# Peptides against a protein of PDB entry 6J07, part 56

Target 1, 107 residues: chain A of PDB entry 6J07
Amino acid sequence: GQRGWFCGSVSQDLRQFWVAEGGTISDPRAADFLFSCDASHPDTLRIYQSLDYIEDNATVFHAYYLSAVANAKIKNSVALGHFILPPACLQKEIRRKIGSFIWEQDQ

## One batch from the design tools (peptide; made by RFdiffusion4, then SolubleMPNN)

Design b2_p18_7_s4 (from b2_p18_7, 9 letters changed)
Fold by OpenDDE base, seed 3:
Structure b2_p18_7_s4 (fold): chain B 107 residues (1-107), chain A 18 residues (1-18)
Amino acid sequence: as target 1 above (107 residues)
Amino acid sequence: MVSQEELNAVLDNLPPIF
């Protein structure tokens, strides 16, 4: 199973889904996947401010990915890369270039 | 932690995590 960390902004239901699918929950440094629903949440900000993140050794994903997987007929039809959650300071620029984020469209 | 380089390899060459 993959190791995941969850921001406090992520519902308990999504955390439970992660575990049900074979994942484990760990602290950020031990985690392979970092999930958040809010780039401005203090937990997520701590990730963005960490040396691991600054040195490109960490990536934060929007936890809506898990909801999308839960609702998909085929699990591998949902691309994790579409759910990268960048810092708030970058989001406006990204929206201008590629449009609204997928989690903003479907919730 | 998984580096951005490793992540790119996973996303480009391997199936989703589930």
Scores: peptide ipSAE 0.038, ipTM 0.598, DockQ to the pose 0.181
Fold by OpenDDE base, seed 4:
Structure b2_p18_7_s4 (fold): chain B 107 residues (1-107), chain A 18 residues (1-18)
Amino acid sequence: as target 1 above (107 residues)
Amino acid sequence: MVSQEELNAVLDNLPPIF
């Protein structure tokens, strides 16, 4: 499906792009994709604390993915997996292993 | 947009984070 949830940290422009590309906006429980621009935002923190996330049934992605898609010549050339947004407490370890996140390089 | 199948394929090929 194309149901997405958006943290309050995500701009209206990115939400509009999602809808323009055929997506719909839903609550987190019904969403196929969860987008955020801030792992420390209260909306995102509530996701990380939810049973769905704790049980590995949910993944949060950085909404910068949508910006990358919007600017790409080929929409499906952008790897969604590179935009996984883990809790802040895990990010230092991840950066140590795989380097800086893409959204940190371009912002 | 990305399909659920494509999403699953990408996630399955990522190293474990959690």
Scores: peptide ipSAE 0.027, ipTM 0.566, DockQ to the pose 0.124
Fold by OpenDDE base, seed 2:
Formats: structure tokens, C-alpha cells, sequence
Structure b2_p18_7_s4 (fold): chain B 107 residues (1-107), chain A 18 residues (1-18)
């Protein structure tokens, strides 16, 4: 499906792009994709604290993915897996393992 | 936008830290 939830940290432009591409916007429980631009935003923190997330049944993605797709010549050339947004407390350890996040590289 | 196949691939390859 193409149901998405958006943290308040995500711009209206990216939300509109999602809808323009055929996506719908839903609450986190019904969403197929969870998007955020800020792991420390209260909306995102609530996701991290949810049972679905704790039980590894949910994944938060950085909304920069949508920007990358919008700018890509071929939409499916952008790998969603590069945009997993982990809790802030884990990001340092993850950077040590995989390097800087893609949304940090393209700044 | 994103295929179910791609989503499944992402979920299957999540870092162990998650």
C-alpha cells in the first residue's frame, strides 16, 4: 500500500508530493510508511515508544527520501533502505558502523 | 512509489541494532 504517516517535522511540500504521487495520509497505526525529518520531534518519539516499534513491526524513514525521489530521473533508483531514521540515542553507534546518513551527506 | 518487494527487502535487512 501507499499509506503514509508524517511527523510534524515534515514540510507540507513533501506531504503534497506524497499525495501527488498517489499516496494517502493516515495515522501511524494504519500507515505503511512512517516519515520524519527529526528523530527528536515529539511525534517521532511517540512512534519510537509505541509497541509496534518496540516489537520491530514499524520503521521510521527520513522524509528526505521523498525529496530524493522527486529529484531523481528514475524514481525507483532511490533506495528506501538508505533512509531509515533510528532514534537519536542510536544514531552515533549507527554512524560508526555505516557512516554518515545520506540526508547528512547531501546537505 | 515504493514496491512491496522493496519494502520487504528493507525490512529483511534492517540492522541488528534495531
Amino acid sequence: as target 1 above (107 residues)
Amino acid sequence: MVSQEELNAVLDNLPPIF
Scores: peptide ipSAE 0.023, ipTM 0.541, DockQ to the pose 0.112
Fold by OpenDDE base, seed 1:
Structure b2_p18_7_s4 (fold): chain B 107 residues (1-107), chain A 18 residues (1-18)
Amino acid sequence: as target 1 above (107 residues)
Amino acid sequence: MVSQEELNAVLDNLPPIF
C-alpha cells in the first residue's frame, strides 16, 4: 500500500512529494507508513503510546527518507530501514551501537 | 527496536515507486 500518515513535524514539501509519487495521506490507523521528523512531537508520541505500536504492529520512519528518495538518482537505492525513528528513550542506545542516524548526519 | 523480521515485513510492503 501507499497510504501514509504524517506527523505535524513533517514539512508540506515532503507531504507533497509523497502525494506526487502516488501516495495518499491517511490517519495513522489506516496508514501503511508513518512519517515523522520529531520523536518528541505530540503527534509522534501518540503513535508510540498506541496499542499498535506497543504490540510492534507499527513503525515510525523519519520523513527525511522522502527527501533522500527525492534526491537519489535511483529511488529504490534508498533503504527505508535506515530511517526507522524510535522513541527518544531508545535513540541514545542505538547511537552507541550503530552511530548517528542518517538524518542527523545530513543536517 | 524493530526486529529484522519486522523490518523485512515493512520493506516488503514498500511502494514500488519508491
Scores: peptide ipSAE 0.042, ipTM 0.616, DockQ to the pose 0.102

Design b2_p18_8_s1 (from b2_p18_8, 6 letters changed)
Fold by OpenDDE base, seed 4:
Structure b2_p18_8_s1 (fold): chain B 107 residues (1-107), chain A 18 residues (1-18)
Amino acid sequence: as target 1 above (107 residues)
Amino acid sequence: SAKREELKKQAKDFSSLF
């Protein structure tokens, strides 16, 4: 099974999709996946400030990934790597090198 | 489901990140 933590910024619909697909919801320490829709949300900020994250033992993903998966018509067409959600302080530099984030392109 | 399998595959690809 897949264990996921969800920031308060993530909609209940996406949480329900996660559970419907066989996932469980857990605290950040037990979770395999950390999902957020807002790098500036207090819940997400606590993750970025945690020892696990600082020591590169955790990655936060934008929950829009789940929406993309839910709407995908081709299996494996959605790459999780495109949905890494870095701290706000790093996003500007990343956009400069790689371009706008995928969740921003769809808005 | 196909969606579940997709999630599992992606998790394997990034297992070193968490």
Scores: peptide ipSAE 0.028, ipTM 0.596, DockQ to the pose 0.111
Fold by OpenDDE base, seed 2:
Parts: sequence; structure tokens; C-alpha cells
Structure b2_p18_8_s1 (fold): chain B 107 residues (1-107), chain A 18 residues (1-18)
Amino acid sequence: as target 1 above (107 residues)
Amino acid sequence: SAKREELKKQAKDFSSLF
């Protein structure tokens, strides 16, 4: 099973979906996946400031990935790589080069 | 479920990198 950490910005519904699909919830150090809906939330900022993240041993994903999986009609149609959530200070430049994030397109 | 398997597959793919 996969272990996930959730920022306080993530709804309880998405957390429940994670557990219903066989995931467990853990602290950031033990987690295989880190989920957030807000790069500026204090919980997420603590991740970005952590040694694991600074040393490129951790990745934060936007929790909208779980919503996309929950609503997926085609198997394997949701790519986790599209949901990498970088720090806010990098997002503007990323949008300029690659385009709007997928969680912004569906808003 | 199919969604569970999809999630597990994605997790496995990224768990090897992260």
C-alpha cells in the first residue's frame, strides 16, 4: 500500500477517497506521496523548506489528481506527472514556458 | 477497482523516481 501526506488545504473527501482506494495517511517523512491544493499554505511551505525537499528527495503533487482519478472514465487516462505542485515562486515562469497547470484549466 | 489499479500503477511509476 501507498502512504500519503495531506496538506490542510486538501478536502476531507479527497482524503477519504485515498483511503477508500487502499491508501494510508502518514506524516510527511513516512509518506510516499505529498498532496496539497495550495503551494502557499503553511503546511506545504514547511514541506518546501524541509531538507528532503531541498535535496530533491520529495515531490509535492496537487490533490486535484485524486479528483481526476475519481472522475476518470478511461483507465490510465490520468497522468500524475501533470500534477506536480512547485513552490509559488516558480509557478509564474513554469506557466510562461509550459502553459497553465491542469488544475487551473478545469476551474 | 479500475481506479484503484490506475492509482497504484501511477504510484508505482513515480515511487521508483521519488
Scores: peptide ipSAE 0.030, ipTM 0.602, DockQ to the pose 0.093
Fold by OpenDDE base, seed 5:
Structure b2_p18_8_s1 (fold): chain B 107 residues (1-107), chain A 18 residues (1-18)
Amino acid sequence: as target 1 above (107 residues)
Amino acid sequence: SAKREELKKQAKDFSSLF
């Protein structure tokens, strides 16, 4: 489906884009997509602490994905997998091994 | 729209993550 939850860190513009493209906004439990711009935001932290997330039944994506889609010059040039937003405690190690996240490079 | 279809495709490709 196209039900999305948004952390308070996500701008209203990106939320409006989601709705304009046919998405709906729901609570985290009903959402198919979880968007955040800040892994340390209280809203996002609550997701990371939820059973669904701990049991790998949920993924948080950086909302910059929506911005990338909105501004894409080439269709299918934006890969959702590149926008997985892991907990802050894991990010430093990930950067050491793989490099900076896409949203950090493009902004 | 093309953007909506792209989003839908990506969602489908990563459906196992949801």
Scores: peptide ipSAE 0.031, ipTM 0.597, DockQ to the pose 0.111
Fold by OpenDDE base, seed 1:
Structure b2_p18_8_s1 (fold): chain B 107 residues (1-107), chain A 18 residues (1-18)
Amino acid sequence: as target 1 above (107 residues)
Amino acid sequence: SAKREELKKQAKDFSSLF
């Protein structure tokens, strides 16, 4: 399904794109996808603290994914997996091993 | 739309993993 939750850090434009493409907006418990632009935002922190997330039943994605999809020239060229947004405490280690996140490169 | 289909495909892929 396409039920999504959005952190307050996500712009209305990206939310509107989600809805325009057939998505719905829901609370985190009902959502299939959780979008955020800031791992340190209080809304996102509450997700990381939830049992669903701790038990690996939820994933937070950077909302820049939606922007990438909107601007994609090739269908299916945007991989959602590249936009996983981990807690801030893990980001430094990930950058060290894999490199900067996609949303940081395009900024 | 093509963009919607792309979203659906990605959603399906991850839904199968979790």
Scores: peptide ipSAE 0.032, ipTM 0.598, DockQ to the pose 0.093

Design b2_p18_8_s2 (from b2_p18_8, 8 letters changed)
Fold by OpenDDE base, seed 1:
Structure b2_p18_8_s2 (fold): chain B 107 residues (1-107), chain A 18 residues (1-18)
Amino acid sequence: as target 1 above (107 residues)
Amino acid sequence: SEKLEQLKKEAKDFSSLF
């Protein structure tokens, strides 16, 4: 499915792009994909604190993914997995092991 | 952490939706 939930930190433009590309917007419980631009935003924190996330049944992605898709020469060349947005407490360790996040490189 | 390792694996598995 293409049901997406969006943190309040995500711009309306990116939400509209999601819909224009065939996606729908839903609450986080029904969503197939969770998008955020801020791991510290209250909306995103509630996701990280949810049972679904704690049990590894949910993944949060940085909404910059949608911007990358919008600007890509070939849309299907943008890998969603590169845009996983982990909790702030894990980000330093991730950067140490696999490098800076893509959204940090381009901004 | 287990979550960190899972995230690394997911980063390799996911592809574009569009």
Scores: peptide ipSAE 0.027, ipTM 0.583, DockQ to the pose 0.208
Fold by OpenDDE base, seed 2:
Structure b2_p18_8_s2 (fold): chain B 107 residues (1-107), chain A 18 residues (1-18)
Amino acid sequence: as target 1 above (107 residues)
Amino acid sequence: SEKLEQLKKEAKDFSSLF
């Protein structure tokens, strides 16, 4: 499916890109993909607190993935797995072990 | 978590969404 939920931290441009590429926008429960630009945003925090997320049935991705896809010369060269957005409490340890997040490198 | 770290390391291509 191509149903996506978007945190309020995600710009309208990225939402419009999602729709232009054939995606639809839905609530978190119905969404196939969850996008956010801010792990500390209240919308995203509610996802992290949800039963689906706690039971590992949901994953939040950084919406910068959509920007990367939009600008990629080869569309299938962007790996979604590199854009997993974990809760803030886990990010420090992840950066220590595997390096800075890709959305932080290009800032 | 270990799972999230592993998922980030793995290059899962989902560009087929578009």
Scores: peptide ipSAE 0.027, ipTM 0.588, DockQ to the pose 0.162
Fold by OpenDDE base, seed 5:
Structure b2_p18_8_s2 (fold): chain B 107 residues (1-107), chain A 18 residues (1-18)
Amino acid sequence: as target 1 above (107 residues)
Amino acid sequence: SEKLEQLKKEAKDFSSLF
């Protein structure tokens, strides 16, 4: 599907890009994709606390993925897997093991 | 669009890893 949920931390421009590309916007329960720019935002925290997420049936992606897609110089050069947004409590350890997140590098 | 279709493909591939 092409249904997306957006945290309040995501800009209207990125939401509009999603719709312009054929996506629709829905609540988290109906969404196929979950986008956020802030793991500590209350909207995103509610996702992390949901049963679907706890049972590993949902993934939150950093909305910067959409910006990267929109601005990509080479088609298919943006990998969605690089934009997984884990809870804040895990990010420090992840950075220690594998380095900074891609959205932090491109800021 | 082509861009969103690519997203769908990547999401499918990602999901297959779990």
Scores: peptide ipSAE 0.059, ipTM 0.643, DockQ to the pose 0.123
Fold by OpenDDE base, seed 3:
Structure b2_p18_8_s2 (fold): chain B 107 residues (1-107), chain A 18 residues (1-18)
Amino acid sequence: as target 1 above (107 residues)
Amino acid sequence: SEKLEQLKKEAKDFSSLF
């Protein structure tokens, strides 16, 4: 499925892109994909605090993934796994181990 | 989280979503 939930931190442009590409927008519980641009946004924090997330039944992705897909010149060149958006409390450690997040590299 | 770190490391392509 292509049901997506979007944190309020995600621009309307990216949401519209999702829909334009055949996706639908749903509540977090029904969503197949959870997108956010801010791990500290209240909407995203609620996801991290949910049992679904704690039990590893949910994953939050940085919505920059959609931008990357939209701008990709090479088909199938964007790996969703690189856009996992972990809670802020984990990001420093992750950066230490595997480097800066992909959405930070172009900033 | 090791899993989250692993997921970031993995080059799992989901570009087919679009």
Scores: peptide ipSAE 0.025, ipTM 0.592, DockQ to the pose 0.176

Design b2_p18_8_s3 (from b2_p18_8, 8 letters changed)
Fold by OpenDDE base, seed 4:
Structure b2_p18_8_s3 (fold): chain B 107 residues (1-107), chain A 18 residues (1-18)
Amino acid sequence: as target 1 above (107 residues)
Amino acid sequence: SEKLAELKEQSKDFSSLF
């Protein structure tokens, strides 16, 4: 399914793109995909604090994914997995082991 | 951490949506 939840940090343009591509918008409990632009936003923090997330049943993605898809010559060439947005407490370690996040590279 | 390991694995499994 293409049910998505959006943190308040995500622009309306990206939300509209999601819908234009066939997605729907739902609450985080019903959503198949969770999008955020800010791991420190209260909306996103509530996700990280949820049992679903703590129990590894949920993943938050950086909404820059949608921007990348919108601007990509080949949309299916943009891998969602590259846009996992972890809690702030994990980001430093991830950068150390995997490298900088894509959305940071393009800033 | 377990979460870090999961994130690494998830990044390999997910693909584009559109």
Scores: peptide ipSAE 0.028, ipTM 0.586, DockQ to the pose 0.218
Fold by OpenDDE base, seed 2:
Structure b2_p18_8_s3 (fold): chain B 107 residues (1-107), chain A 18 residues (1-18)
Amino acid sequence: as target 1 above (107 residues)
Amino acid sequence: SEKLAELKEQSKDFSSLF
């Protein structure tokens, strides 16, 4: 199975989807995937401050990825790499270089 | 679990980049 950690900013529906698909929920240290909907949420900020993240051994993904996967009609049509959630302090510069994040485009 | 299988496959690809 796959272990996921969820920021408090992630809805219960997306957490339930994860579990329904065979995933388990764990603390961030044991998790294979880290999901958040808010880079400024205290839970996510603590991840960014962790040694695993600082040493580039952890990646936070926007939980909207799970919604996109749930709605996907074509296998492998949703690219996980498009859902990397960087710290808020970097997002403005990233938007300048590559455009709006995918989770912002449908809002 | 097909949706999660897709995630696992992408995870393998992602791990090869980092």
Scores: peptide ipSAE 0.041, ipTM 0.645, DockQ to the pose 0.120
Fold by OpenDDE base, seed 1:
Structure b2_p18_8_s3 (fold): chain B 107 residues (1-107), chain A 18 residues (1-18)
Amino acid sequence: as target 1 above (107 residues)
Amino acid sequence: SEKLAELKEQSKDFSSLF
């Protein structure tokens, strides 16, 4: 499905794009996808602390994914997996092993 | 960590939603 939850850190424009593309907005427990622009935002931190996330039943993605899709020549060429947003405590190690995140490269 | 390993695995499984 295309049910998404959005952290308060995500702009209204990206939320509107999600809906325009056929997505719906729901609470975190009902959502298929969780979007955030800030791993340290209180909304996102609550997700990381939830049982669903701890038990690997939830994944947080950086909302920049939606911007990438909006600007892509071929929409299905944008890999959602590249936009997984891990907790801040893991980001340094991830950067060391696989490089900087895509949303950081374009800034 | 286990979580890091899972993230690496998941990054290979997801494609575009639209």
Scores: peptide ipSAE 0.028, ipTM 0.589, DockQ to the pose 0.205
Fold by OpenDDE base, seed 3:
Structure b2_p18_8_s3 (fold): chain B 107 residues (1-107), chain A 18 residues (1-18)
Amino acid sequence: as target 1 above (107 residues)
Amino acid sequence: SEKLAELKEQSKDFSSLF
């Protein structure tokens, strides 16, 4: 499905792009995809604290993915998996192991 | 951590959405 939830940290432009591409916007519980631009935003923190997330039934993605798709010449060349947005407390460790996040590289 | 390991694996499992 293409039901997406958006943290308040995500720009309206990216939300509009999501809808323009055929996505719908829903609450986190019904969403197939969860997008955020800030792991420390209260909206995102609530996701991380939810049972669905704790039980590994939810994944938060950085909304920069949508920007990457919008600007990609080949849309399917943008790997969603590269945009997993982990809790802030884990990001430092992840950077040590896999390097800087892709959304940080283009900033 | 366990969550970190899961995230690493998840990053390999997802493809493009659009």
Scores: peptide ipSAE 0.028, ipTM 0.587, DockQ to the pose 0.212

Design b2_p18_8_s4 (from b2_p18_8, 7 letters changed)
Fold by OpenDDE base, seed 2:
Structure b2_p18_8_s4 (fold): chain B 107 residues (1-107), chain A 18 residues (1-18)
Amino acid sequence: as target 1 above (107 residues)
Amino acid sequence: SAALERLKKEAKDFSSLF
């Protein structure tokens, strides 16, 4: 699938990159991929509260993934799994177990 | 947590998006 939803926290540049690579933009329910830059943004919070997410049928990814892909010589060298964006209430636990998030390492 | 399990299991790349 090539349908993506974008939180309001995601820049227009990253949205344009998605479209340029052949993706389309849709509402969260129709989207194959959900992108956000802020787990605390109201748009993203609504995703976390949705039935699809509660039933583990949806995953939110940090939009920094798209930036990483754009800058990578080999596009498939960037692992999407490293960019899962969990709710804020779970981030402390995840950092403790697997370390800092990849989008935090270049700060 | 479910989010942690997703991170452990999910290993997709950009080519899988398009």
Scores: peptide ipSAE 0.023, ipTM 0.592, DockQ to the pose 0.176
Fold by OpenDDE base, seed 5:
Structure b2_p18_8_s4 (fold): chain B 107 residues (1-107), chain A 18 residues (1-18)
Amino acid sequence: as target 1 above (107 residues)
Amino acid sequence: SAALERLKKEAKDFSSLF
């Protein structure tokens, strides 16, 4: 699918890139991909509180993934799994176990 | 586009992990 939902924390440039590449913008329920840059943003919090997310039928990705895809050389692979954006309450433990998130390393 | 195809490929690979 090519339907994406975007948190208000995502820049207009990344949204425009999504559309320019053939994606469409949709509400969270219809979206194939959920993008956010802030796990604490009210828009993203509503996703985490949704039934779809609680039942593990939805995943939120950090929108920096789109920037990485846009800037990556064709020979380079950008793993989507590295850009999973978990709720803020889980991030500290994740960092302790597996290290800093990719989007934080590039800051 | 190439970028969208890369995204689709990675998304497919990600989905296969679960």
Scores: peptide ipSAE 0.067, ipTM 0.639, DockQ to the pose 0.120
Fold by OpenDDE base, seed 1:
Structure b2_p18_8_s4 (fold): chain B 107 residues (1-107), chain A 18 residues (1-18)
Amino acid sequence: as target 1 above (107 residues)
Amino acid sequence: SAALERLKKEAKDFSSLF
């Protein structure tokens, strides 16, 4: 599916890119993919607290993924899995085990 | 954690979204 939900932390430009590529914007319950730029934003926190997320039926991705796709020479070469955005409380442990997040490296 | 396990999964490409 190509339905996406966007946290208020995501710029309008990235939302527009999603739509331009054929995606649609929906509420979190109907969305196939959830995008955020801030794990501490209230919108994203509500996702992490939702039953769908707790039961592993939802995944939040960093919206920088869309920027990477927009600027890539080969669009399908960008791996979505590198852009999983975990809750803030887990990020330090994840960085220790697998390294810094890709969106932090490009900043 | 579930989030860490997801990061270890085989990554999906952009082509899988559209």
Scores: peptide ipSAE 0.024, ipTM 0.589, DockQ to the pose 0.163
Fold by OpenDDE base, seed 3:
Structure b2_p18_8_s4 (fold): chain B 107 residues (1-107), chain A 18 residues (1-18)
Amino acid sequence: as target 1 above (107 residues)
Amino acid sequence: SAALERLKKEAKDFSSLF
């Protein structure tokens, strides 16, 4: 019962993994989770500009989370909260305060 | 910024979805 939306920046492999794990793919409005690999991608930008996002009813996560989850089947749990993907304009400030993003560390 | 504050609040512990 987990519905996900995927930015065009997300590989088909990660999308397929989502489905293989029981997830479904939907439009952003119906999705429970929004995944992207690029905060500057037009698809993601449209999310940031949407009323749902502006009204704090939506959160975008970096799709690298799914890769981490795949690996976690051999390891421990993965905290989704560490994979929040903020707008590009905020990322520099966030890095200064809380450090580099996880998806940047493993690449 | 207000946006950063919002992100900080959202950046909480979430267990794996799978």
Scores: peptide ipSAE 0.023, ipTM 0.571, DockQ to the pose 0.204

## One batch from the design tools (peptide; made by RFdiffusion4, then SolubleMPNN)

Design b2_p19_1_s1 (from b2_p19_1, 9 letters changed)
Fold by OpenDDE base, seed 5:
Structure b2_p19_1_s1 (fold): chain B 107 residues (1-107), chain A 19 residues (1-19)
Amino acid sequence: as target 1 above (107 residues)
Amino acid sequence: DEIRRLIAEAREEFRRLLE
């Protein structure tokens, strides 16, 4: 099954959608998917500071991905890679390459 | 593992955006 962790910055609606789609909610160490809406939230910062992340064995995704999937109905029509959420200290340089992040374009 | 593959593909997709 798909196991997910959610930062406190993620709405209850998106968590409920995850469960409705067959996912379970777990702690970060056990989770396959890590979701956040705020790279500066203390919960997310703890992920970036973890050994799993430092050793490049963890990936944080912006939870807006779940909203995009819900609206599109077809999972494959939404590119998961476009929703990777990097640490705040790297975002400015990344924006110079890709422009605004996809979750910033729809707000 | 399918999940591991999906995440790896997403990471590669992201890397291509940065090129």
Scores: peptide ipSAE 0.705, ipTM 0.947, DockQ to the pose 0.650
Fold by OpenDDE base, seed 4:
Structure b2_p19_1_s1 (fold): chain B 107 residues (1-107), chain A 19 residues (1-19)
Amino acid sequence: as target 1 above (107 residues)
Amino acid sequence: DEIRRLIAEAREEFRRLLE
């Protein structure tokens, strides 16, 4: 099964969608997917500071991915990689390469 | 592990965007 962790910045609606699609909610160490809507939220910052993340064994995704999936005709048409949420300190440099993040465009 | 593969592919996709 797919286990997800959610930052406090993620709405209850998105959490409910995750569960409705067959996901479960767990702590970040047990989760397969880590969702956040705010790279500067204390919950997310703790992820970035964890050994799992520092050692490239964890990935944070913007929870807007779930909204995109919910609204897509084909689930696989949404590129998960475009929803990776990097630490705030790296986002400016990343925007120089790819432009605005998808969640910034749609919000 | 299908989930690990999915996440790995996402990470690779992201890395390609940055190249």
Scores: peptide ipSAE 0.707, ipTM 0.948, DockQ to the pose 0.643
Fold by OpenDDE base, seed 2:
Structure b2_p19_1_s1 (fold): chain B 107 residues (1-107), chain A 19 residues (1-19)
Amino acid sequence: as target 1 above (107 residues)
Amino acid sequence: DEIRRLIAEAREEFRRLLE
């Protein structure tokens, strides 16, 4: 099974979609996937400051990935790597290289 | 582990975007 943690910035609709697709919700240490919609949210900041993240053993994904999967109807058609949510301090430099994040383009 | 592989591939995709 797929275990997910959700920042408080993620809507209940996306959480419900995750569960409807067979996922379960867990604490961040037990979770396989960490979802957030706000790199500056206190919940997400705690992830970035965690030892697991600092040691590069954790990855935060933007929860818009779930919306994209829902809309695409085919999970494999959405590139999970394009939804990695880096800390706010790195986003400006990343945007310089890629233009904008995919979740920003669809807003 | 399939999930671990999936996340690793996602991280690689992200790195490619930054190249």
Scores: peptide ipSAE 0.707, ipTM 0.948, DockQ to the pose 0.650
Fold by OpenDDE base, seed 1:
Structure b2_p19_1_s1 (fold): chain B 107 residues (1-107), chain A 19 residues (1-19)
Amino acid sequence: as target 1 above (107 residues)
Amino acid sequence: DEIRRLIAEAREEFRRLLE
């Protein structure tokens, strides 16, 4: 099974989709996937400040990934890596390289 | 672990985006 943690910034609809697809919801320490829609949300900030994240043992994904999966016509066609949500302090520099994040393009 | 591999591959994809 796949366990997910959700920042308070993530809608209940996306959480429900996760569960409907067979996922379970857990605390961030036990979760396999960490989802957020806001890098500046206090919940997400706590992740970025955690030892697991600092030691590169945790990765935060933008929850829009789930929306993309839900709407995908081809199975496994959504690139999870395009949905990594870095800390806000790094996003400006990252945008200089990639233009904009995928969730910013589609929303 | 398939999940860990999936996440690792995602991290690699992200790295490639930044190159």
Scores: peptide ipSAE 0.708, ipTM 0.948, DockQ to the pose 0.654

